# Peptides against a protein of PDB entry 3OGK: the designs that were tried, part 79

Target 1, 307 residues: chain A of PDB entry 3OGK
Amino acid sequence: ATPDRLSRRFPNLRSLKLKGKPRAAMFNLIPENWGGYVTPWVTEISNNLRQLKSVHFRRMIVSDLDLDRLAKARADDLETLKLDKCSGFTTDGLLSIVTHCRKIKTLLMEESSFSEKDGKWLHELAQHNTSLEVLNFYMTEFAKISPKDLETIARNCRSLVSVKVGDFEILELVGFFKAAANLEEFCGGSLNEDIGMPEKYMNLVFPRKLCRLGLSYMGPNEMPILFPFAAQIRKLDLLYALLETEDHCTLIQKCPNLEVLETRNVIGDRGLEVLAQYCKQLKRLRIERGADEQGMEDEEGLVSQRG

## One batch from the design tools (peptide; made by RFdiffusion4, then SolubleMPNN)

Design b1_p15_7_s1 (from b1_p15_7, 12 letters changed)
Fold by OpenDDE base, seed 2:
Structure b1_p15_7_s1 (fold): chain B 307 residues (1-307), chain A 15 residues (1-15)
Amino acid sequence: as target 1 above (307 residues)
Amino acid sequence: SRFDERRRLLELARR
């Protein structure tokens, strides 16, 4: 479909999702700069889709100018913006979005590639937004944003229920977790092993409603921090955890209400057996082949057709 | 090292 055809057929469209690259791009078969530009769509949104409140761009090229135009055109009517695996913009574009769309509820830039100029966009969001429900910059590399701004967002946005972040040191998020009283989902962060202080994270206090969780680089020494509330966990993202097969078994046994599990092949047939035994409410299982498998001769860490 | 493993995991996530 073309933008003009869409607006003619659906002038009152409220939600738009566009995919710009074929899935083959995930295999690095398509050049990075090959794909759909959002520019013609943003033009059409600005001119003819005046009821649009939700925009989802997946694997598209998005410029700062595109974001600025979108922000100004939709302003406080924009409730959802998802830049899913997009590229071509800088943090200036994000700043424009949060400056003009002050009632945005969902902001996602998961796995997007961008140039980071500063942390002003998150600061602006923290200073002016009280509507945010979902914030997701999972699998991104922000080095100039402040965990204090994230804490401020949690304090001001009482409907904040899901936050996914990049490589924040988890200890820097203590204030955030304390403020985020209604948080149900958290993914990302960075757990950094300290051989000299194995209990570095044992005093972490998580939000009371937390039930969907994925802590990056969580190893067996850090895993026990989940045990006090493991029974309320419904979703686990272990794709970026540093758990062995036995560690998976230990954790899974403590999560009887688990509905969604995402992990690597390291779970093994043994882990799958334990999962089947203890997690009777499981609805979705994702097992990815990890980079760790390229050299693993460990049979325990492999999922076979028997599992 | 754990650091090396972290890098490998990040690379995997981008694929």
Scores: peptide ipSAE 0.033, ipTM 0.743, DockQ to the pose 0.279
Fold by OpenDDE base, seed 3:
Structure b1_p15_7_s1 (fold): chain B 307 residues (1-307), chain A 15 residues (1-15)
Amino acid sequence: as target 1 above (307 residues)
Amino acid sequence: SRFDERRRLLELARR
């Protein structure tokens, strides 16, 4: 469908999701004439889709100008913006969104590629938003944002239930976790081994309602931090954990209420057997191919058709 | 090593 056809047929559209074509190559290798730009859609939104409150762009090219136009057109009516695996924008575009859309509830830029100019967008969000429910910049690389702004967001947004972040040192998020009293989901962060302080993460206090979790770079030494609340875990993202087959088995056995598991091939047939045995509530299983296959010593982390 | 694995995971995340 074309943008103009959409607005004519559905002038009262409230939610729009656009999907670009799957990409195997880097975003910079996409031909200019491919047409994966959001620009014509943003124009149509601005002019004719005046009730639109939710926008999801997946694998699209999005410029700062597009974001600025969208922000100004929808303003406080925009409740959801998802830039899912998008490219072409900078943090200036994000700043425009959070500046003009002060009642935004969901802001996602998971796996998007962008140029980082500064951390102002997160600061602005922290200073003015009280409506945020979902914040997701998982699998992104921000170097200029502050964990203090994340803490402020948690303090001010009492309906904040899901936060996914990049490579923040987990210890820098202690204040955030304390403030995020209603948080149910957390993914990302960075767990870093320290030979001099092997137990440096053992005293982490997680939000009481936390039940969906994915800690990046979590190894077997850090895994025990989950044990006190493992029984309440309903979703685990282990895609970026540093767990071997045996570690998977150990953790899975402690999560009897697990409903969703995302992991790599390292779980192996043995891990799948353990999963079947202990996780009777499992609804969804995602197994990705990992580059860790070369690191497996005993080939136990292989998933066959038997598993 | 953990370092090598972390690097590999980051590479996977970028795909």
Scores: peptide ipSAE 0.043, ipTM 0.739, DockQ to the pose 0.238
Fold by OpenDDE base, seed 5:
Structure b1_p15_7_s1 (fold): chain B 307 residues (1-307), chain A 15 residues (1-15)
Amino acid sequence: as target 1 above (307 residues)
Amino acid sequence: SRFDERRRLLELARR
């Protein structure tokens, strides 16, 4: 499809999702004349799609200029922007989006690759937005953003229900969790083991409605922090957890209402058996071949045809 | 260290 054909056929389009390169392709290998650049689409949005409120770019090249044009063209009418596994932009582009789109409800940059200049974009979002429902920069590497801005967002955005972040130290998010009273989903963060303080995370207080969770680097020592509310967990992302087969079994037994599980093959056949026994409401199961496969000494840490 | 292992795992899993 071409941008001009789309706008002519659907001038009142409200939602657009574009997919770029195949999974195996590198971002920098996309030819200029290939459908991988959002530029022609942004031009078409700006000129002809005046009712567009939701934009989802997946695996596309996005420049700061593209983001600036989109931001100015849609302004407060833009409710959703998803830069899903995109590249080519900097935090200046993000700053433009949050500066001009003050009523944005969903902002996603999950798995996107970008140049980080500063943390101004998150600060600007914190200072001016009260509409945010979903914030997702999961599996990104921000080093210059402030957890305090995330806390401010939680305080000001009463409809905030889902937040996925990069590798923030979880203890720096205590204020965020306290402020995010309506939060249902949280993914990311960083749990860092401290031999001198083995219980440093045990006093973490999570939002009361939290039911979808994925804590990065969660090991068996940190896992007990979930036990008080494990029965209300509906979705677990264990892709980046450091749980062995037995740890999976322990956690799964405490999550009888689990509907979605994402994990690595370390769950093993035994873990799958336990899952089947205790999680009768399971709807979706994702098992990835993990990077820990070569390091697994336990034969049970593999999913076989029997599982 | 466990920290190094965690970082390695995450970096490998994200690729």
Scores: peptide ipSAE 0.061, ipTM 0.754, DockQ to the pose 0.241
Fold by OpenDDE base, seed 4:
Structure b1_p15_7_s1 (fold): chain B 307 residues (1-307), chain A 15 residues (1-15)
Amino acid sequence: as target 1 above (307 residues)
Amino acid sequence: SRFDERRRLLELARR
């Protein structure tokens, strides 16, 4: 499909999702004619799709100019922007989006690759947005954004229900968690083990409605912070947790209402058995092959045909 | 070490 054909067929389109080629191709010389660039689509959106409120780009090349054009064209009518595994933009493009689209409800850039110039985009979002429901920059490399801005967003956006972040130290997010009273989902952060202070995370207070969770680098020493509300957990993302097979078993036993589990092969057949025994409401299971499998001589860390 | 594993996980996530 071409952009012009889309607008002619559906001039009143409200939601658009475009998929590019696999991410591996983005690191090579990509010809402009393969359809991986959003530019022609953004042009069409700007000119002919005046009712479009939701845009999802997956595995596409997005420039700052593209984002700027989109932002100005849709302004406060844009409710959802998902830059899913995209590349080619900088934080200037993000700044344009949040500056012009002040009523955006969903902003996602999960697994996108970008050049980070500053943290102004998150600050601008914090200063002017009160509509945000979903913020997701999971598995990104932002280093210049402030946890304080995230806290401000939580304070100002009362409908904020899902937040996924990069490697913020979890202790820096205490204010955020306190402010995010309606938060149901949180993924990311960074749990950093400190041998000299093993209990440094034990007093973390999570939002009361939190039921979908994925704490990065959570090990067995940090895992107990979940136990007080483990019974209300519906989704766990353990893909980037540092849990062994036995740790999985321990946690799973405490989550009888678990509906979605995402983890690595380290769960093993034993973990799957425990999962089947204790999680009768499980609807979706994702098991990824992790790099940790190559180093584990232990047969228990593998999901076999038996599991 | 746990730190080494974390780095490894990060590398996987970036791919």
Scores: peptide ipSAE 0.049, ipTM 0.746, DockQ to the pose 0.228

Design b1_p15_7_s2 (from b1_p15_7, 9 letters changed)
Fold by OpenDDE base, seed 5:
Structure b1_p15_7_s2 (fold): chain B 307 residues (1-307), chain A 15 residues (1-15)
Amino acid sequence: as target 1 above (307 residues)
Amino acid sequence: SRWEERKKLLELMNR
């Protein structure tokens, strides 16, 4: 499809989702004249799609100029922006978005690659937004953003229900969790094992409505922090957890209301049996071949045709 | 990348 054809046929378009290159392709290998650049679409949005409130770019090249144009064109009418596995922009582009789109409800940069100049974009979002429902920069590498700004967002955005972050130390998010009273979903963070302080995370208090969870680097020592509310967990992302087969079995037995599980083949046939036994409401199961496959000493750590 | 770092960590833990 071409931008001009889209706007001509659907001038009142509210939502646009564009998919760029296949997963295996490098972002820098996309030709300038290829549909992988959002520029022609942003131009069309600015000129002809005046009712557009939701934009989702997946695996596309996005420049700061593109983001600036989009931000100014849609302003407070923009409710959703998803930069899903995109590249080519910097945090200046994000700053433009949050500066001009002050009523944005969903902001996603999951798995996007960008140049980080500063943390101003998150600060600006914290200072001016009260509408945010979903914030997702899962699997990104921000080093200059402040956990305090995330806390401020949680305090000011009463409808905030889903937050996915990069590798923040979980203890730096204590204030955020306290403020995020309506949070239902959290993914990311970083659990850092400390042999000298094995209980350093045990006093972590999660939002009461939390039911979708994925803590990065969660090992068996940290796993017990979930036990008090395991029965209310509906979705688990264990892709980046450091759990073995037995740990999976332990956790799964405590999650009878689990509906979605994402994990690695380390769950094994035994873990799948336990899952079938205890999780009768399971709707979706995703099992990936993880990097841990080569390190699995136990046959139980592999999903076979029997499982 | 973050993905690569996570992969390395998982590989290290399972060695």
Scores: peptide ipSAE 0.026, ipTM 0.689, DockQ to the pose 0.166
Fold by OpenDDE base, seed 4:
Structure b1_p15_7_s2 (fold): chain B 307 residues (1-307), chain A 15 residues (1-15)
Amino acid sequence: as target 1 above (307 residues)
Amino acid sequence: SRWEERKKLLELMNR
């Protein structure tokens, strides 16, 4: 499909999702004619799709100019922007989005690759947005954004229900968690083991409604922080947890209401058996092969045809 | 070690 054909067929389109080529191709010389650039689509959106409120780009090349044009064209009518595994933009493009789209409800840039110039985009979002429901920059490399801005967002956005972040130290998010009273989902952060202070995370207070969770680098020493509310957990993302097979078994036994589990092959056949025994409400299971598994001689860390 | 595991996971995330 071409942009012009879309607008002619659906002038009142409210939601658009575009998919580009696999991400691996983005690191190579990409011809302009393969449809990987959002530019022609953004032009069409700006000119002819005046009712569009939701945009989802997946695995596409997005420039700052594209984002700026989109932002100005849709302004406060834009409710959802998802830059899913996209590349080609900088934080200036994000700044334009949050500056002009002050009523945005969903902002996603999960697994996107970008050039980070500063943290102004998150600050601007914190200063002016009160509508945000979903913020997701999971598996990104932001180093210049402030946890304080995230806290401000939580304080000002009463409908904030899902937040996924990069490698923030979890202790820096204490204020955020306190402010995010309606938060149901949290993924990301960074749990850093400290041999000299093994209990440094034990006093973390999570939002009361939290039921979808994925803490990065959570090991067996940190896992007990989940136990007080494990019974209310409905979704676990353990892809980036540092849990062994036995640790999986321990945690799973405490989550009888688990509906979605995402983990690595380290769960093993034993973990799957425990999952089947204790998680009768399980609806979705995702098991990925991790790079960490190549070095583990432990036979238990593999999902076989038995599991 | 946990450090080595974390390193491997970071490598995975950066694919």
Scores: peptide ipSAE 0.031, ipTM 0.706, DockQ to the pose 0.210
Fold by OpenDDE base, seed 2:
Structure b1_p15_7_s2 (fold): chain B 307 residues (1-307), chain A 15 residues (1-15)
Amino acid sequence: as target 1 above (307 residues)
Amino acid sequence: SRWEERKKLLELMNR
């Protein structure tokens, strides 16, 4: 469908989801001139889709000008913006969104590629937004944003329930976790093993309602920090955990209410057997092949057709 | 993306 045809058919459209690039193509292999630009859609939104409150762009090219136009056109009526695996913008575009859309509830940039100029967008969000429910910049590389701004967001946004971040040191997020009283989901961060201080993370206090979790680089030494609340965990993202098969078995046995598990092939047939035995409420299982598995001769780390 | 997943995994393996 063309943008003009959509607006003529559905002038009162409230939610729009666009997919630009083929699912099978790696985002970085498609030339920028392929035509997956959001520009004609943003023009149509600005002119003719005046009831639109939710926008989801997936695998599209988005410029700062596009974001600025969208922000000014929808302003406080915009409740949801998802830039899912998009490219072509900078943090200036994000700044425009959070400056003009002060009542935004969901902001997602997961797996998007962008040029980082500064951390002003997160600071602006922290200073002015009280409506945020979902913040997701998982699998992104922000180096200039402050964990203090994330803490401020948690303090000011009482409905904040889901936060996914990049490679923040987890100890820098202690203030955030303390402030985020209603947080149910957290993914990302960085656990950095210190051979000289194995208990570095043992005193971490998580939000009381936390039940969906994915800590990046979590190894067997850090895994025990989950044990006090493992019974309330409903979703685990272990894709970027550093757990072996036996570690998976140990953790899974402690999570009887697990509904969703995402992990790598390292779980093995043994881990799947344990999962079937202890996690009777499991609804979804995702197993990915890790790049690390191409060299692992360990038979226990392989999922067979028997499992 | 599979590429970013691989990058993170590679970063993990190189630690």
Scores: peptide ipSAE 0.027, ipTM 0.686, DockQ to the pose 0.121; fails the geometry check
Fold by OpenDDE base, seed 3:
Structure b1_p15_7_s2 (fold): chain B 307 residues (1-307), chain A 15 residues (1-15)
Amino acid sequence: as target 1 above (307 residues)
Amino acid sequence: SRWEERKKLLELMNR
């Protein structure tokens, strides 16, 4: 459908999701510029879709100008913006969004590629937003944002339930976790091994309602930090965990209420057997092929057709 | 991208 046809047919549209580039583009098989530009859609939104409150761009090219136009056109009516695996913008575009859309509830830029100019967008969000429910910049690289701003967001946004971040050192998020009293989901961060301080993460206090979790680079030494609340875990993202087959088995056995598991082939047939045995509430299983197969010492980390 | 994150993961596992 064309933008103009959409607005004519559905002038009262509240939610729009657009999909651009095929998955093959992620592997450099397709030029980045082959993807769809959001520009014509943003123009149509600005002119004719006056009730639109939710926008989801997936694998689209998005410029700062597009974001600025969208922000000004929808302002406080924009409740959801998802830049899912998008590219072409900078943090200036994000700044425009959070400056003009002060009542935004969901802001996602997961797996998006962008140029980072500064951390002002997160600071602005922290200073003015009290409505945020979902913040997701998972699998992104921000070097200029402050964990203090994340803490401020947690303090000010009482309805904040899901936060996914990039490579923040988990210890820098202690204040955030203390402030995020209603947080149900957390993904990302960075767990870093320290031979001199093997127990450095053992005193981490997680939000009481936390039940969906994915800690990046979590190894077997850090895994025990989950054990006190493993029974309340409903979703695990282990895609970026450093767990072997045996570690998977250990953790899964402690999560009887697990509903969703995302992991790599390292779980193996053995891990799947354990999963079937202990996780009777499982609704969704995602096993992704990892490039790490050659680095794993455990030969059991293979999922067969029997598993 | 997930691909880039996987590369990072591989690098970590190989250390």
Scores: peptide ipSAE 0.026, ipTM 0.698, DockQ to the pose 0.154

Design b1_p15_7_s3 (from b1_p15_7, 10 letters changed)
Fold by OpenDDE base, seed 1:
Structure b1_p15_7_s3 (fold): chain B 307 residues (1-307), chain A 15 residues (1-15)
Amino acid sequence: as target 1 above (307 residues)
Amino acid sequence: SRFEERRKLLEQMRR
């Protein structure tokens, strides 16, 4: 399909999702004639799709100019922007989006590759947005954004229910968690072992409604922080967790209401057996090969036909 | 080490 044909056929389109090539193909030289650039689509959005409120670009090339044009064209009518595994932009483009689209409800940059110039985009979002429901920059690297801005967002956006972040030290998010009273989902952060203070995370207070969770780099020493509310957990993202097979078994047994599990094959056949035994509400299971397989000497760290 | 594991996970998953 072409942008112009789309706009002619569906001038009242409210939601658009575009998919580019698989990631593996995007790391190669892409011919200019390939439809991986969002530019022609942004042009059509600006000119002809006046009711568009939701845009999802997946595996597309997005420039700052594209984002700026989109932002100005849709302004407060833009409710959802998902830059899903996209590349080509900087934080200047993000700044334009949050500056002009002050009613945005969903902002996603998960697994996108970008150049970080500063943390102004998150600050701007914190200063002016009260509509945000979903903020997701999971599996990204922002080093220049402030956890205080995230806290401000939580305080001002009463409908904020899902936040996925990069490498924030979890202890820096204490204020955020306190402010995010309606938060149901949190993924990301960074749990860091401290030999001198092994219990440094035990006093963390999570939002009362939290039921979808994925704490990055959570090991067996940190895992007990989940136990008080494990029974209310419905989704676990353990892709970034540092749990072995036995740790998986321990945690899974405490999550009888688990509906979605994402993990690595370190869960093993034993973990899958435990999962089947204790998690009768399970709806989705994602198992990926993990890098930790190479370091594991335990045979339980593999999923076989038995599992 | 846990540090090395973290690095490997990042490299693998951030694709």
Scores: peptide ipSAE 0.045, ipTM 0.767, DockQ to the pose 0.236
Fold by OpenDDE base, seed 3:
Structure b1_p15_7_s3 (fold): chain B 307 residues (1-307), chain A 15 residues (1-15)
Amino acid sequence: as target 1 above (307 residues)
Amino acid sequence: SRFEERRKLLEQMRR
């Protein structure tokens, strides 16, 4: 399909999703006329897709100029922008999006590669947006954004239901969690072990409606912070948790209403058995081969055909 | 170790 053919056939298109090639292939000096660039699509959106509200680019090359053009073309009509595993832009492009698209509801940059110039984009979003429902920069590294801006977003966006972040110290998000009264999903953050204060996270207060979560670097010492509301957990992302097989078993037993589990091979056959026993409402299971697999001597941490 | 696991996870996140 080509951009021009799409717009001609569907002039009233409201949602567009484009998929490129894997990221590794995109950095091999691919010609500009390759389908991995969003530029021709952004041009078509700007000219002919006047009702487009949702844009999802997956594994595409996106420049700041592309984002700026898109932002200005769609302005407050843009409700969803997903830069899913994209590359080629900087935080200036993000700033343009949030500056011009002040009614955006979903903003995603999950696993995207970008150059970080400053934290202005998040600040601008915090100062002017009241419509945000989903904010996702999971598995990214923003060093220049402020947790206070995230808190402001939570206070101002009453429909905010899902937030996924990078490596914020979880204690810096206390204010955010307090403000995000309607939050149902949270992923990311950083749990950091403190030998001198082993219970530093035990007093964390999570949003009352939280039922989908994935705390990065959560180990067995931090895991108990979930126990008070484990029964209401419906989705767990344990891909970046530091849990062993036994820890998985412990947590799973406390989540009888679990519907979605994402984890690594460390869950093992034993973990899968426990999952089958205690989680009767499970709908989706994702098991990835983790990088930690080679370092584990525990044979129970392997998923076999028996599980 | 937890440190080693964290390092490996970070590496996985970045690829």
Scores: peptide ipSAE 0.038, ipTM 0.756, DockQ to the pose 0.209
Fold by OpenDDE base, seed 4:
Structure b1_p15_7_s3 (fold): chain B 307 residues (1-307), chain A 15 residues (1-15)
Amino acid sequence: as target 1 above (307 residues)
Amino acid sequence: SRFEERRKLLEQMRR
């Protein structure tokens, strides 16, 4: 499909999703004309798709200029921007988006690769947005953004229901969790083991409506922080948890209302048996091959045809 | 170790 064909056929289009090539192809020089650049689409959006409020780019090359043009063209009409596994932009592009699209409800840059210049984009978002419902920069490497801005966003955006972040120290997000009263989903953060303070996370208070969760680097020592509300958990992302097979069994048994589980092969046949026994509402199961399983000697830590 | 596992997970995240 071409941008011009799309606009001619659907001049009143409100939602657009574009998919580029698999990420493996991004390791090589990509010709400008392969269709992986969003530039021609942004031009078409600006000129001919005047009702577009939702844009989803997946595995596309996105420049700061593209983001700036999109931001200025759609302004407060843009409700959703998803830069899903995209590349080519910097935080300046993000700044333009949040500066001009002050009523944006969904902002996603999950697994995107970018150059980080500063944390101004998140600060700007915190200072001016009250509409945000979904913020997702899961599996990204922002180092210059402030958890205080995230807290401000939570305080000001009362409809905020889903937040996925990078490696924020969870203790720095205490204020965020307190402010995010309507939060239903949280993924990311960083749980850091401290031998000298084994209970440092036990006093964490999560939002009362939290039911979709994925805490990065959560180990068996931190896992108990979930137990008070485990029965209300509907989705677990354990892809980046540091749980062994037995830990999976322990947690799964406490989540009878689990609908979605994402985990690694470490769950094993035993974990799958426990899952089947205790999670009768399970709708989706994702098991990924983890990098940590490459050296596993225990067969119980592997999913077999039996499981 | 847990730290080694974390490193491996980080590497996986960066793929």
Scores: peptide ipSAE 0.041, ipTM 0.760, DockQ to the pose 0.209
Fold by OpenDDE base, seed 5:
Structure b1_p15_7_s3 (fold): chain B 307 residues (1-307), chain A 15 residues (1-15)
Amino acid sequence: as target 1 above (307 residues)
Amino acid sequence: SRFEERRKLLEQMRR
């Protein structure tokens, strides 16, 4: 499909999702005339799709100019922007989006590759937005953003229900968790083991409605922080947890209402058996072979064809 | 080690 064909056929389009090439093809190797660039689509949106409120770009090349044009064209009418595994932009582009689209409800840049110039975009979002429901920069690395801005967002956005972040130290998010009273989903952060302080995270208070969770680098020492509310967990992302087979078994037994589990092969046949025994409401199971399992001779933590 | 595992996971995340 071409942008012009789309606008002619659907001039009143409200939601658009575009997919580029698989990630195996580096974006810089994609020809300019390939559909991987959002530029022609943004142009069409600006000119002819004046009712568009939701945009989802997946695995596409997005420039700051593209984001600026989109922001100015849609302004407060833009409710959803998802830059899913995209590349080519900087935080200046994000700044333009949040500056002009002050009523945005969903902002996603999960697994996107970008150049970080500053943390102004998150600050601007914190200063002016009260509509945000979903914020997702999972599996990204922001070094210049402030956890205080995230806290401000939580305080000001009463409908904030899902937040996924990069490598923030979890203890820096204490204020955020306290402010995010309606938060149901949290993924990301960074748990850093301290041998001298095994109880470092034990006093962490999570939002009362939290039921979808994925804490990055959570090990067996940190896992107990989930136990007080494990029974209310419905979705668990363990892809980037540091749990072994037995740890999985321990946690799974405490999550009888689990509906979605994402984990690595380390769960093993044993973990799957425990899962089947204790999680009767399970709807989706994702198991990936993790890089951490490469070269491990231990048969523990392998899912066989029987499992 | 846990540290090595974390490193490997980070590498996976960046792919």
Scores: peptide ipSAE 0.040, ipTM 0.760, DockQ to the pose 0.212

